# Peptides against a protein of PDB entry 7AE7, part 1

All scores and structures are predictions.

Target 1, 321 residues: chain A of PDB entry 7AE7
Amino acid sequence: KVYKDLREFLEVLEQEGQLIRVKEEVNPEPDIAAAGRAAANLGKNQPAVFFEKIKGYKYSVVTNVHGSWQNHALMLGLDKNTSTKDQFYELNRRWDKFPVPPNVVKREAAPCKENVIDKDINLFEILPLYRINEQDGGFYISKASVVTADPEYPDDFNKLNVGTYRIQVKDRDRVGIQALAMHDIAVQLEKAEAENKPLPIAITIGNNPLVTFMASTPVGYNQNEYEFVGALQDGVPMDIVKSDLYDHLYVPAGSEVVLEGHIIPRVRTVEGPFGEFPGSYSGARLQCEVKIDRITHRTNPIFENLYLGIPWTEIDYLMAL
Positions, changes and structure headers below are counted from each chain's first letter, unless a header gives other numbers.
Peptide ipSAE was made for these designs. It is ipSAE averaged over its two directions, with the distance scale d0 held at 1.0 Angstrom where the peptide's residues are scored. Compare it between designs on one protein only; published cut-offs may not apply.
A fold fails the geometry check if it doesn't show the stated peptide or something in it is severely misdrawn.

## One batch from the design tools (peptide; aimed at target 1 R131 P273 S282 A284)

Design b1_p8_1 (made by RFdiffusion4)
Pose (drawn by RFdiffusion4):
Structure b1_p8_1 (pose): chain A 313 residues (1-149, 158-321), chain P 8 residues (1-8)
Amino acid sequence: KVYKDLREFLEVLEQEGQLIRVKEEVNPEPDIAAAGRAAANLGKNQPAVFFEKIKGYKYSVVTNVHGSWQNHALMLGLDKNTSTKDQFYELNRRWDKFPVPPNVVKREAAPCKENVIDKDINLFEILPLYRINEQDGGFYISKASVVTANKLNVGTYRIQVKDRDRVGIQALAMHDIAVQLEKAEAENKPLPIAITIGNNPLVTFMASTPVGYNQNEYEFVGALQDGVPMDIVKSDLYDHLYVPAGSEVVLEGHIIPRVRTVEGPFGEFPGSYSGARLQCEVKIDRITHRTNPIFENLYLGIPWTEIDYLMAL
Amino acid sequence: PEVPYTPP
């Protein structure tokens, strides 16, 4: 099976006993992070945890989506009990199908374009943001796929919420931004960027794939789907930016020129906190989202947690 | 380089 969006994958997970629904209202901190750690701590057949009610928020959160070999196998469309080695072989075989060009769809056909917010941008009205770890510098978006511009790139970068319409980003960790970053800051021009949340599991998996192999990213997702192309749609504001047609939330924005502010600290996959450093800020100019969006976020702590599964094979 | 940090 191939998933057009996060919601089809969550359906499969729930049918397979790999998704737990928390119906009672929970507080943002520390409840969501604690549940993410506990789900990771179950050791075997760790499920995704779906929080339907978060105090003070309108929408729902899902965590630990990739956090088990069962979830990982289901992401690949295999039986949930497929051994890790056999998943490795299946990924190795599909790796060679690269490239599979994506299908570009019209705006009216992309579920991520159901709702538009073009003014008075407020991330908190859409995303139930919360603190992941006690010593984090702020509320983080820890599982976004970021699109920048064959020269289109998709990657995963921690994003700290700074204001209702502003976030932080480590721009010098996106090694295609940094030729256009010099030109843009030298000329005081903004650099367009897209932040996607709640994606097809293979899109997130591709976004965590090593940068050393300069692939085409979306064309790699079609390879992981064993030759089935993925659907992408043009962003509202920037014609050279394409986002997954099924994303739950799309934040279209730009990197603010000549602005450096304190970002962090935040958790890193080696199990420790990073330090606080001066980093770039991104202004959100537009939000498009599916009706009743789902905030797909990720808990990070002492290994093994979901990030290890996203990096392993 | 790191900058001074005050915990929340």

Design b1_p8_1_s1 (made by RFdiffusion4, then SolubleMPNN; from b1_p8_1, 3 letters changed)
Fold by OpenDDE base, seed 1:
Structure b1_p8_1_s1 (fold): chain B 321 residues (1-321), chain A 8 residues (1-8)
Amino acid sequence: as target 1 above (321 residues)
Amino acid sequence: EEVPYVPR
């Protein structure tokens, strides 16, 4: 099985008994984080948790989507009871199919383009934002696939980077992003900041589960994560679409929400603290700041977000293979 | 410096 989007994967998770649907209205805090931790603490067969109704918000949240070996097997289109060994074997077999170039679809064919917000941007109207851990310094987007390019080589598709970064919501139309020197985004940002230019960015939320997996998997600077997604789909290309603001940025066609904007050059603002994957808080520090200039989203967008803490949580399953 | 936390 190959998935075009998050929704097709959630359907399979539900069919396989790997999704809990919460139909009652919940509080964004503490209920979402508490359920994410509780799901992780099951130790085996940990389900995704889908919240249909969040108090004070319009849209839904899903968490723990990658939070088990069963969900990982299903992501690969395997039987949910496939051993970790056999999953690893199949992953490696498919990895050798790289590169598998994506299909570029027309704007009209991309579900992520169903709705547009280009004025009076307010992230709180689109995303049911909450603190992931109790002492988080704010609301975090923890499972976004962030698209950037090399500003020196904007037409080199092999230098298009799709990565996962810690993102704190700072205002209605601003987010802080952690771009560390070890990340490809930091190389690209350095080039933009040398000229005091904005770095174009697309922050994509709620993707095909293999996109999220590859965005969390380090690859070479001259390797495109989308071409690995096609390899991991056993040679089936994934669908991408051109961003609305930038001709050189491509986003997953099926994304639930796409935040298009720019990293503000030579600006650093306080971000954190944040509860990290070891079960410890990182302190507050100066981070990059993104201005959101445009949002595209699916009708009734699902906010996919990750709970993390003392292992094993969803992030550990994303990084295990 | 990292501060340990107790998950909910």
Scores: peptide ipSAE 0.031, ipTM 0.732, DockQ to the pose 0.102
OpenDDE base, seeds 2, 3, 4, 5: peptide ipSAE 0.259, 0.250, 0.279, 0.220; ipTM 0.886, 0.877, 0.888, 0.876; seeds 2, 3, 4, 5 fail the geometry check

Design b1_p8_1_s2 (made by RFdiffusion4, then SolubleMPNN; from b1_p8_1, 3 letters changed)
Fold by OpenDDE base, seed 1:
Structure b1_p8_1_s2 (fold): chain B 321 residues (1-321), chain A 8 residues (1-8)
Amino acid sequence: as target 1 above (321 residues)
Amino acid sequence: AEVPYVPR
């Protein structure tokens, strides 16, 4: 089984009894985080939690999508009861199929482009934002697949980076992003900042679960995450589409929301504190700032976001194999 | 040392 998007995966999770659908209106705080923690605390068979209605918001939230070995097996298109050992074996077998180049689809064929917002950008209108943990310094996007390229080699598809970074919402059209020196995005940003140029960025939310998995998996600077997604799909290419603002950035065709913009060169603003995966808080820091210039989204977009805290939570399952 | 949420 291969998934084109998050929605196809959520359908399978629901069919397999690995999704809880909350139909009643919830408060964004504390209900979403509380449910994420509660789901993690089940110890096994931890389901995704889908919130259909969030008070004060228009759209839905899903959390804990990767939050169990059962969900991980289903992501690989395996039986949900496949052992961790057999999942690891299958993952490694498929890994050796790299590279599997993606299909570039036309704009009109990409669900992520069903709707466009190019003026009066307001992230709060498109994403049901909340604090993941009670003492977070703001609202976080914790499960985005962030697309950037090498500004020196923009046409080198092997240098296209798809990574997951901590993102704090700073304003209606601004987010802070944590780019550490060990990350490929930091290398690319350094090149842009040397020339005092913006770094083009596409922050993609609600993806094919293997895209999210690969965005959370370190690979070489000259290795494209989409080509690993195709390998992990057992040789089936994934679908990507050109971004609207940038000819050199490609996003998953099925993304629920795409935030297109730029990292502002040589600007650092306060971000944090944030509840980290060990269950401890990191302090406030100066971080990079992204201006959001355009949003594309599916009709009735699903905000996929990750709860994290004292292990094991969704992040631990994403990084375990 | 603080280990930030940075899978990649």
Scores: peptide ipSAE 0.223, ipTM 0.867, DockQ to the pose 0.061
OpenDDE base, seeds 2, 3, 4, 5: peptide ipSAE 0.074, 0.089, 0.083, 0.146; ipTM 0.807, 0.781, 0.826, 0.812; seeds 2, 4 fail the geometry check

Design b1_p8_1_s3 (made by RFdiffusion4, then SolubleMPNN; from b1_p8_1, 3 letters changed)
Fold by OpenDDE base, seed 3:
Structure b1_p8_1_s3 (fold): chain B 321 residues (1-321), chain A 8 residues (1-8)
Amino acid sequence: as target 1 above (321 residues)
Amino acid sequence: SEVAYTPL
C-alpha cells in the first residue's frame, strides 16, 4: 500500500485499529499533550490520536501517527504485526531502489493548494496550537517537513533538503527555527546569510507518512529526500508541487498546511525553553526567525504534531529504523 | 535531513 497523503494513512490506521478518534471537544492544554504522552507510553498498540474538536480552534489535531511499531509497519504498507526485524529488512530492501524521482503535479491537482492566505496571516487561525510539555516557552510545531534549497545551486534538485526542525511559534506570522550547524539547512542558511539574503523556506505540515519519515532520516547533502520516499514506496514516485512563492522549492502535493516564507538573514531571537528528547529542558537560546509570507492549505486542514519526552515517544520510533 | 531536537 502506498499513501498519497496523511488522510489516506489515517484511514488505514483507523481501519487497522491504530487510531483513536476523539469526537468530544477537548482543551488544547493539557489534553492533547496528555493524550500524546499516554498513547506513546501505554498499551501494546500505541495508536494515533485524532482530535476532531479543539476548544478555541477551528481545525483538528492528530498525534502519535508514527508512535508505534504497528504504525511503522503500516507506513511501509506491511501487516501491522510485522516484526521489527522484518520491517528493517524491507526498509533496507527498498532503500536500494534510490533514486526514485517524484512526479511534479500541476498546481490545480495539488490538494495543498485548495486554500490560500496571503494577507493578514495568523497561524493561530490555521493550526490548533498547544504546549507539548508544560514548561515549554510557547507553542511548537514538532513534526514539520521543512523544505529549503542551496541558494548557490537553486536548480540542483539533489540539493533540495527536506528536514525536521524544532519550530516555535513567535507571532501570527513568525516562527523560530532551530537550524543547527550539523544540519543541511544550516549550510544553506550560511550561504544566504553570507550575502545578507533571505533563505526561502516552505514549512510543510501533515504529509504522506514516508515524507515525514525521510525528513527525520539523515541522508547526504546531495541526496533528495523525495527520491528516497519513492524508493520506500517500493518504486512508486511521490507527488510534489512547486511552491507558490519560489520556483525552486517543491512541496508534497498532499500537505495539509504549507507555510511559505523566508529565514530573515542575520537575525536571531530568543526561542525556548523546550522539553526535548530525552525528557530534559533546554534553556532559551537565540535562534533563527522565519517570516511567513503565504499559507496554502487543504480544506479543514489537520495539524499533525508529535509529543516528545521521556522515551519511548513518537520521535523514538521515527529515529529507530 | 535530520531531526533537529537539540542533542543533549
Scores: peptide ipSAE 0.238, ipTM 0.872, DockQ to the pose 0.056
OpenDDE base, seeds 1, 2, 4, 5: peptide ipSAE 0.179, 0.198, 0.227, 0.178; ipTM 0.832, 0.865, 0.870, 0.827

Design b1_p8_1_s4 (made by RFdiffusion4, then SolubleMPNN; from b1_p8_1 with P1E P8L)
Fold by OpenDDE base, seed 2:
Structure b1_p8_1_s4 (fold): chain B 321 residues (1-321), chain A 8 residues (1-8)
Amino acid sequence: as target 1 above (321 residues)
Amino acid sequence: EEVPYTPL
């Protein structure tokens, strides 16, 4: 099975008994993180946890979507009981289909364009934000697929990067992003900052599960993650749509939320501390800052976010294949 | 070295 969006995947997870639906109103803290940790600690068959109602927020949260081998099997459209070995073989078989170019859909056909916020931007109105770990220095977006391009080659689709990055919410319309020198975003940012120019960015949340998987998988600088998504879909192209602000940025057509903006050149602000994937906190440090200039979102957007901490958690499953 | 969250 191929999934167009997160919602189609969540439906399959629910059908397969790999999703817990929490219908009662929960507190964003500690309940969401506690459930993510608890789900991870099941050891096997770890379900996604979908929170329909979060106190103080309008929209839902889903966590632990990639948090098990069963969920990974289902992501690949395999039987949920497919061994890790057989998943790996199938993944490698499909990987050889690269590149599978995505379909560029019209704006009107893209679910991520159903709603627009272009003024008075407030991330807290669109995302049910919470601390992932108790001692986090703020609210984090931990599972976004971040789209950037090479400022020198903006029309080179092969240099379009879709990566996951640590993102702290800093204000209503600002996020901190950890652009490490080893990541493609840092290469692109360096080029922009050399000219004191903003780096265009689209932070996409709640995607086709293979987009999230590929955004969490290192590929070559001249390889487009969307073309791997099509390969992992066994040769079925994924659907992308042009961003609203930038002609050269393309986002998943089915994204729940798209935050469009720019990395502010040569600005660094305090970010952290953050509970890291080994189960230790990283200290506060100066990080890049993104201004959000536009939001597009699906009606009743789902905030997909991951819990991370002492292994194994959802992040470890995303990085294990 | 603190291995920062390695978003890929």
Scores: peptide ipSAE 0.086, ipTM 0.812, DockQ to the pose 0.064
OpenDDE base, seeds 1, 3, 4, 5: peptide ipSAE 0.018, 0.084, 0.085, 0.073; ipTM 0.628, 0.809, 0.818, 0.813; seeds 3, 4 fail the geometry check

Design b1_p8_2 (made by RFdiffusion4)
Pose (drawn by RFdiffusion4):
Structure b1_p8_2 (pose): chain A 313 residues (1-149, 158-321), chain P 8 residues (1-8)
Amino acid sequence: KVYKDLREFLEVLEQEGQLIRVKEEVNPEPDIAAAGRAAANLGKNQPAVFFEKIKGYKYSVVTNVHGSWQNHALMLGLDKNTSTKDQFYELNRRWDKFPVPPNVVKREAAPCKENVIDKDINLFEILPLYRINEQDGGFYISKASVVTANKLNVGTYRIQVKDRDRVGIQALAMHDIAVQLEKAEAENKPLPIAITIGNNPLVTFMASTPVGYNQNEYEFVGALQDGVPMDIVKSDLYDHLYVPAGSEVVLEGHIIPRVRTVEGPFGEFPGSYSGARLQCEVKIDRITHRTNPIFENLYLGIPWTEIDYLMAL
Amino acid sequence: SKVMVEPS
């Protein structure tokens, strides 16, 4: 099976006993992060946890989506009990199908374009943002796929919420931004960027894939789907930016020129906190989202947690 | 060395 969006994958997870629904209202902190750690602590057949009610928020959160070999196998469309070695072989075989060009769809057909917010941008009205770890510098979006511009790149970068319409980003960790970053800051021009949240599991998996192999990213997702192309749609504001047609939330924005502010600290996959450093800020100019969006976020702590599964094979 | 700040 191939998943057009996060919601089809969550449906498969629930049918397979790999998704737990929390119906009672929970507080943002520390409840969501504590549940993410506990789900990771179950050791075997760790499920995704779906929080339907978060105090003070309108929408729902899902966590630990990738956080088990069962979830990982179901992401690949295999039986949930497929061994880790057999998943490795299946990924090795599909790796060679690269490239599979994506299908570009019309705006009216992309579920991520159902709702538009073009003014008075407020991330908190859409995403139930919360603190992941006690010493984090702020509320984080820890599982976004970021699109920048064959020269289109998708990657995962930790995003700290700074204001209702502003976030932080480590721009010098996106090694295609940094030739356009010099030109843009030298000329005081903004650099367009797209932040996608709640994606097809293979899109997130591709976004965590090593940068050393300069692939075409979306064309790699079609390879992981064993030759089935993925659907992408053009962003509202920037014609050279394409986002997954099924994303739950799309934040279209730009990197603010000549602005450096304190970002962090935040958790890193080796199990420790990073330090606080001066980093770039991104202004959100537009939000498009699916009706009743789902905030797919990720808990990160002492290994093994979900990030290890996203990096392993 | 790491620089640490109080969370906001």

Design b1_p8_2_s1 (made by RFdiffusion4, then SolubleMPNN; from b1_p8_2, 4 letters changed)
Fold by OpenDDE base, seed 4:
Structure b1_p8_2_s1 (fold): chain B 321 residues (1-321), chain A 8 residues (1-8)
Amino acid sequence: as target 1 above (321 residues)
Amino acid sequence: PKVFVAPK
């Protein structure tokens, strides 16, 4: 099985008994984080948790999508009971198929383009935001696939980076992003900031699970994550579409939400604290700031976000292989 | 520094 989007994967998770659907209205805090922690603590067969109704918000949240070996097997289109060893072997076999170039679809064929917001942007109207851990300094987007390019080589598709970064919501149309020197985004940002130019960015939320997986998997600077997604789909290309603002940025065609904007050059604002993957908080520090200039989203967008804390949590499964 | 995700 190959998935075009998050929705197809969630359908399979539900069919396989790997998704809990919460139909009653929940409080964003603490209920979503509590459920993420509880799901992780099951120790076996950890399901995704889908919240249909969230108090004060219009749309849904799903968490713990990658939060088990069963979900990881299903992501690969394998039987949910496939051993970790066999998953590893299959992943490696498919990895050798790299590169598998994506299909570029037309704008009208991309579900992520169903709705557009280009004025009066308010992230809180689109995303049911909450604190992942109680002492977090704000609301975090923890499972976004962030698309940036090399500003020196904007047309070099091999340098298009799809990464996962810590993102704090700072305002209705502003997010902080942690671009550490060890990340490819930091290399690209350094080039932009050297010229005092904005770095174009697309923050994509709710993707094909292999996109999210590859966004969390280190690859070479000159290797495109989408071409690995096609490899991990056993040679089936994934679908991408041009961003609305930037011809050189491509986003997954099936993304639930796409935040298009730019990293503001040479601006740093306070971000954090945040509960990190070891179960410890990193302190507040100055981080980059993104202006959101345009949003595209699917009708009734699903906010996919992860819980993280003391291992094992969803992030540990994403980084385990 | 502890990183939120693996280097990308």
Scores: peptide ipSAE 0.034, ipTM 0.728, DockQ to the pose 0.056
OpenDDE base, seeds 1, 2, 3, 5: peptide ipSAE 0.032, 0.026, 0.027, 0.027; ipTM 0.721, 0.687, 0.699, 0.709; seed 3 fails the geometry check

Design b1_p8_2_s2 (made by RFdiffusion4, then SolubleMPNN; from b1_p8_2, 3 letters changed)
Fold by OpenDDE base, seed 5:
Structure b1_p8_2_s2 (fold): chain B 321 residues (1-321), chain A 8 residues (1-8)
Amino acid sequence: as target 1 above (321 residues)
Amino acid sequence: SKVFVAPK
C-alpha cells in the first residue's frame, strides 16, 4: 500500500483500529496535549488520535500518527503486526532503490492548492494551535516538513532539503524556526544571510506519512528526501508540485497546509521554551524568524501535529529506524 | 534532517 496523502493513511489507520476519533468538542488546552500523552501510554498499540472539533477553531487536529510500531508498519504498507526487525529489513531493502524521482504534477492536480490565502494571513484561522506541553512558551508546529533550497544552487534538485524543524508560532504571519548548525537548512540559511537575502521556505503540514518520516530522517546534503520517499514506496514515485512563490521549491502535492514564505535574513528573536523529546525543557533562545507570505491548503485541512515528552512518544518512533 | 537534537 502506498499513500498519496495524510488522509489515505488516516483512513487505513482507522480501518486497522489504529485511530481514535474524538467527535466531541475539545478544548485546545489541555485536552489535545493530554490526549497526546495518553496515546503515547496506551500500551502496545498506540493509536493516532483525531480531534474532529476544537473549541474556538474551525478545523481538525490529528496527533500520534506515527506513534506506534503498528502505525510505522502501516506507513510502510506492511501488516500492522510486522515486527520491528522485519520493518527494519524492509526499510533497508527499499532504501537501496534510491533514487526514485518524484512526479511533478500540475498545480490544478495538487490537492494542497485547493485554497489560497495571500492577504490578511492569520495562522490561527487555518491551524488549531495549542501548547503541546503546559510550559511551552507558545504554540508549536512540531511535525512540519520544511522545504528549502541551496541559494547558490537553487536549481539543483539534489540539494533541495525537506526537514523537520522546531517551529514556534510568533504572530499571525510569523513563525520562529530552530535552524541548528548541524542541519542542512542552516547551511542554506548561512549562504542567504551572507548576502543579506531572504531564504525561501515552504513549511508543509499534513503529508504522506513517508514524507514526514523522511523529513525526520537524516540524509546527505546532496540527497533529496522525495527520492527516498519513492524508494520507501518500493519504487512508486511520490507526487510533488511547484510552490506558488518560488520556482525552485517543490512541496508534496497532497499537503494539508503549505505555508510559503521566507526566513528573514540576520534577524533573531526569542523562541521557546519548549518541552523537548527527552522530557526536558530547552530554554528560550534567539532563533530565526519566518515571514509567511502565502498559504495554500486543502479544503477542511487537518492539522497534523506531534506530541513529544518523556520517551517513548511519537518522535521516538520516527527516529527509531 | 532531524531537528530535534537532544541537547548534548
Scores: peptide ipSAE 0.029, ipTM 0.705, DockQ to the pose 0.055
OpenDDE base, seeds 1, 2, 3, 4: peptide ipSAE 0.028, 0.028, 0.028, 0.026; ipTM 0.719, 0.690, 0.713, 0.720; seeds 1, 3, 4 fail the geometry check

Design b1_p8_2_s4 (made by RFdiffusion4, then SolubleMPNN; from b1_p8_2, 3 letters changed)
Fold by OpenDDE base, seed 1:
Structure b1_p8_2_s4 (fold): chain B 321 residues (1-321), chain A 8 residues (1-8)
Amino acid sequence: as target 1 above (321 residues)
Amino acid sequence: EKVWVEPK
C-alpha cells in the first residue's frame, strides 16, 4: 500500500484499529498533549489520536501518527504485526532503490492548493495551536517537513532539502526555526545571509507519512528526500507540486497546510524554552525567524503535530531508524 | 540546568 497523503494513511490506521477518534470538543491545553502522552504510555500498539473539535479553533488535530511499531509497519504498507526486524529488513531493501524521482503534478491537481491565504495571515485561524508541554515558551509546530534549497544552486533538485526542525509560533505571521549548524538548512541559510538575502522556505504540515519519516532522517546534502520516499514506496514515485511563491521549491502535493515565506536574513529572536525528546527542557535562545507570506491548505486542514517527552514517544519511533 | 518534563 502506498499513501498519497496523510488522510489515506489515517484511513488505514482507523481500519487497522490504530486510530482513536475523539469527537467531543476538547481544550487545546492540556487535553491534546495529555492524550499524546497517554497514547505513548500504552507501550505497544500505540494509536494515532484524532481530535475532531478543539475549543476556540475551526479545524482538527492529529497526534501520535508515527507513535508505534504497528503504525510504522502500516506506513511501509506492511501488516501491522510485522516484526521490527522484518520492518528494518524491508526498509533496507527499499532504500537500495534510491533514487526514485517524484512526479511533478500541476497546481490544479494538488490538494494542498485548494485554498489560498495571501493577506492578513493569521496562523491561529488555520492551525489549532497549543503548548506540547506545560513549560513550553509558546506554541510549537513539531512535525513539519521544511523545504529549502541551495541559493547558489536553486535549479539543482538534488540539493533541495526536506527536513524536520523545531518551530515556535512567534506571531500571526512569524515563526522561529531552529536551524543548527549540523542541518543542511544551516548551510543554505549561511549562503543567503552572506548576501543579506532572504532564504525562501516552505513549511509543510500533514504529509504522506513517508515524507515525514524522510524529513526526520538525515541524508546527504546532495540527496533529495523525495527520491528516498519513492524508494521507500518500493519504486512508486511520490507527487510533488511547485510552491506558489518560488519556482525552485517543491512541496508534497497532498500537504494539509503549506506555509510559504522566507527566513529573515541576519535576524535572531528569542525562542523556547521547549520540552525536548529526552524529556528535558532546552532553555530560551536566539533562533532564526521566518516571515510567512502565503498559506495554501486543503479544505478542513488537519494539523498533524507530535507529542514528545520522556522516551518512548512518537519522535523516538521517527529517530529509531 | 535541565528541567525534566513532568510525566502526565
Scores: peptide ipSAE 0.016, ipTM 0.522, DockQ to the pose 0.111
OpenDDE base, seeds 2, 3, 4, 5: peptide ipSAE 0.014, 0.013, 0.005, 0.013; ipTM 0.494, 0.507, 0.424, 0.506

Design b1_p8_3 (made by RFdiffusion4)
Pose (drawn by RFdiffusion4):
Structure b1_p8_3 (pose): chain A 313 residues (1-149, 158-321), chain P 8 residues (1-8)
Amino acid sequence: KVYKDLREFLEVLEQEGQLIRVKEEVNPEPDIAAAGRAAANLGKNQPAVFFEKIKGYKYSVVTNVHGSWQNHALMLGLDKNTSTKDQFYELNRRWDKFPVPPNVVKREAAPCKENVIDKDINLFEILPLYRINEQDGGFYISKASVVTANKLNVGTYRIQVKDRDRVGIQALAMHDIAVQLEKAEAENKPLPIAITIGNNPLVTFMASTPVGYNQNEYEFVGALQDGVPMDIVKSDLYDHLYVPAGSEVVLEGHIIPRVRTVEGPFGEFPGSYSGARLQCEVKIDRITHRTNPIFENLYLGIPWTEIDYLMAL
Amino acid sequence: PEVAPLPQ
């Protein structure tokens, strides 16, 4: 099976006993992070946890989506009990199907274009943002796929919420931004960027794939789907930016020129906190989202947690 | 270089 969006994958997870629904209202902190750690701590058949009600927020959160070999196998469309080695072999075989060009769809057909917010941008009205770890510098978006511009790149970068319409980003960790970053800051011009949240599991998996192999990212997702092309749609504001047609939330924005502010600290996969450093800020100019969006976020702590599964094979 | 974090 191939997933057009996060919601089809969550349906499969729930049918397979790999998704737990939390119906009672929970507080943002520390409840969501504590549940993510506990789900990771179950050791075997760790499920995704779906929070339907978060105090003071309108929408729902899902966590630990990738955080088990069962979830990982279901992401690949295999039986949930497929051994880790066999999943490795299936990924090795599909790796060679690269490239599979994506299908570009019309705006009216992309579920991520159902709702538009073009003014008075407020991330908190859409995403139930919360603190992941006690010493984090702020509320983080820890599982976004970021699109920048065959020269189109998709990657995962931790994003700290700074204001209702502003976030932080480590721009010098996106090694295609940094030739356009010099030109843009030298000329005081903005650099367009797209932040996608709540994606097809293979899109997130591709976004965590090593940068050393300069692939074409979306064409790699079609390879992981064993030859089925993925659907992408053009962003509202920037014609050279394409986002997954099924994303739950799309934040279209730009990197603010000549602005460095304190970002962090935040958790890193080796199990420790990073330090606080001066990093770039991104201004959100537009939000498009599906009706009743789902905030797919990720808990990070002492290994093993969901990030290890996203990096393993 | 690392800097002191801002208060929460």

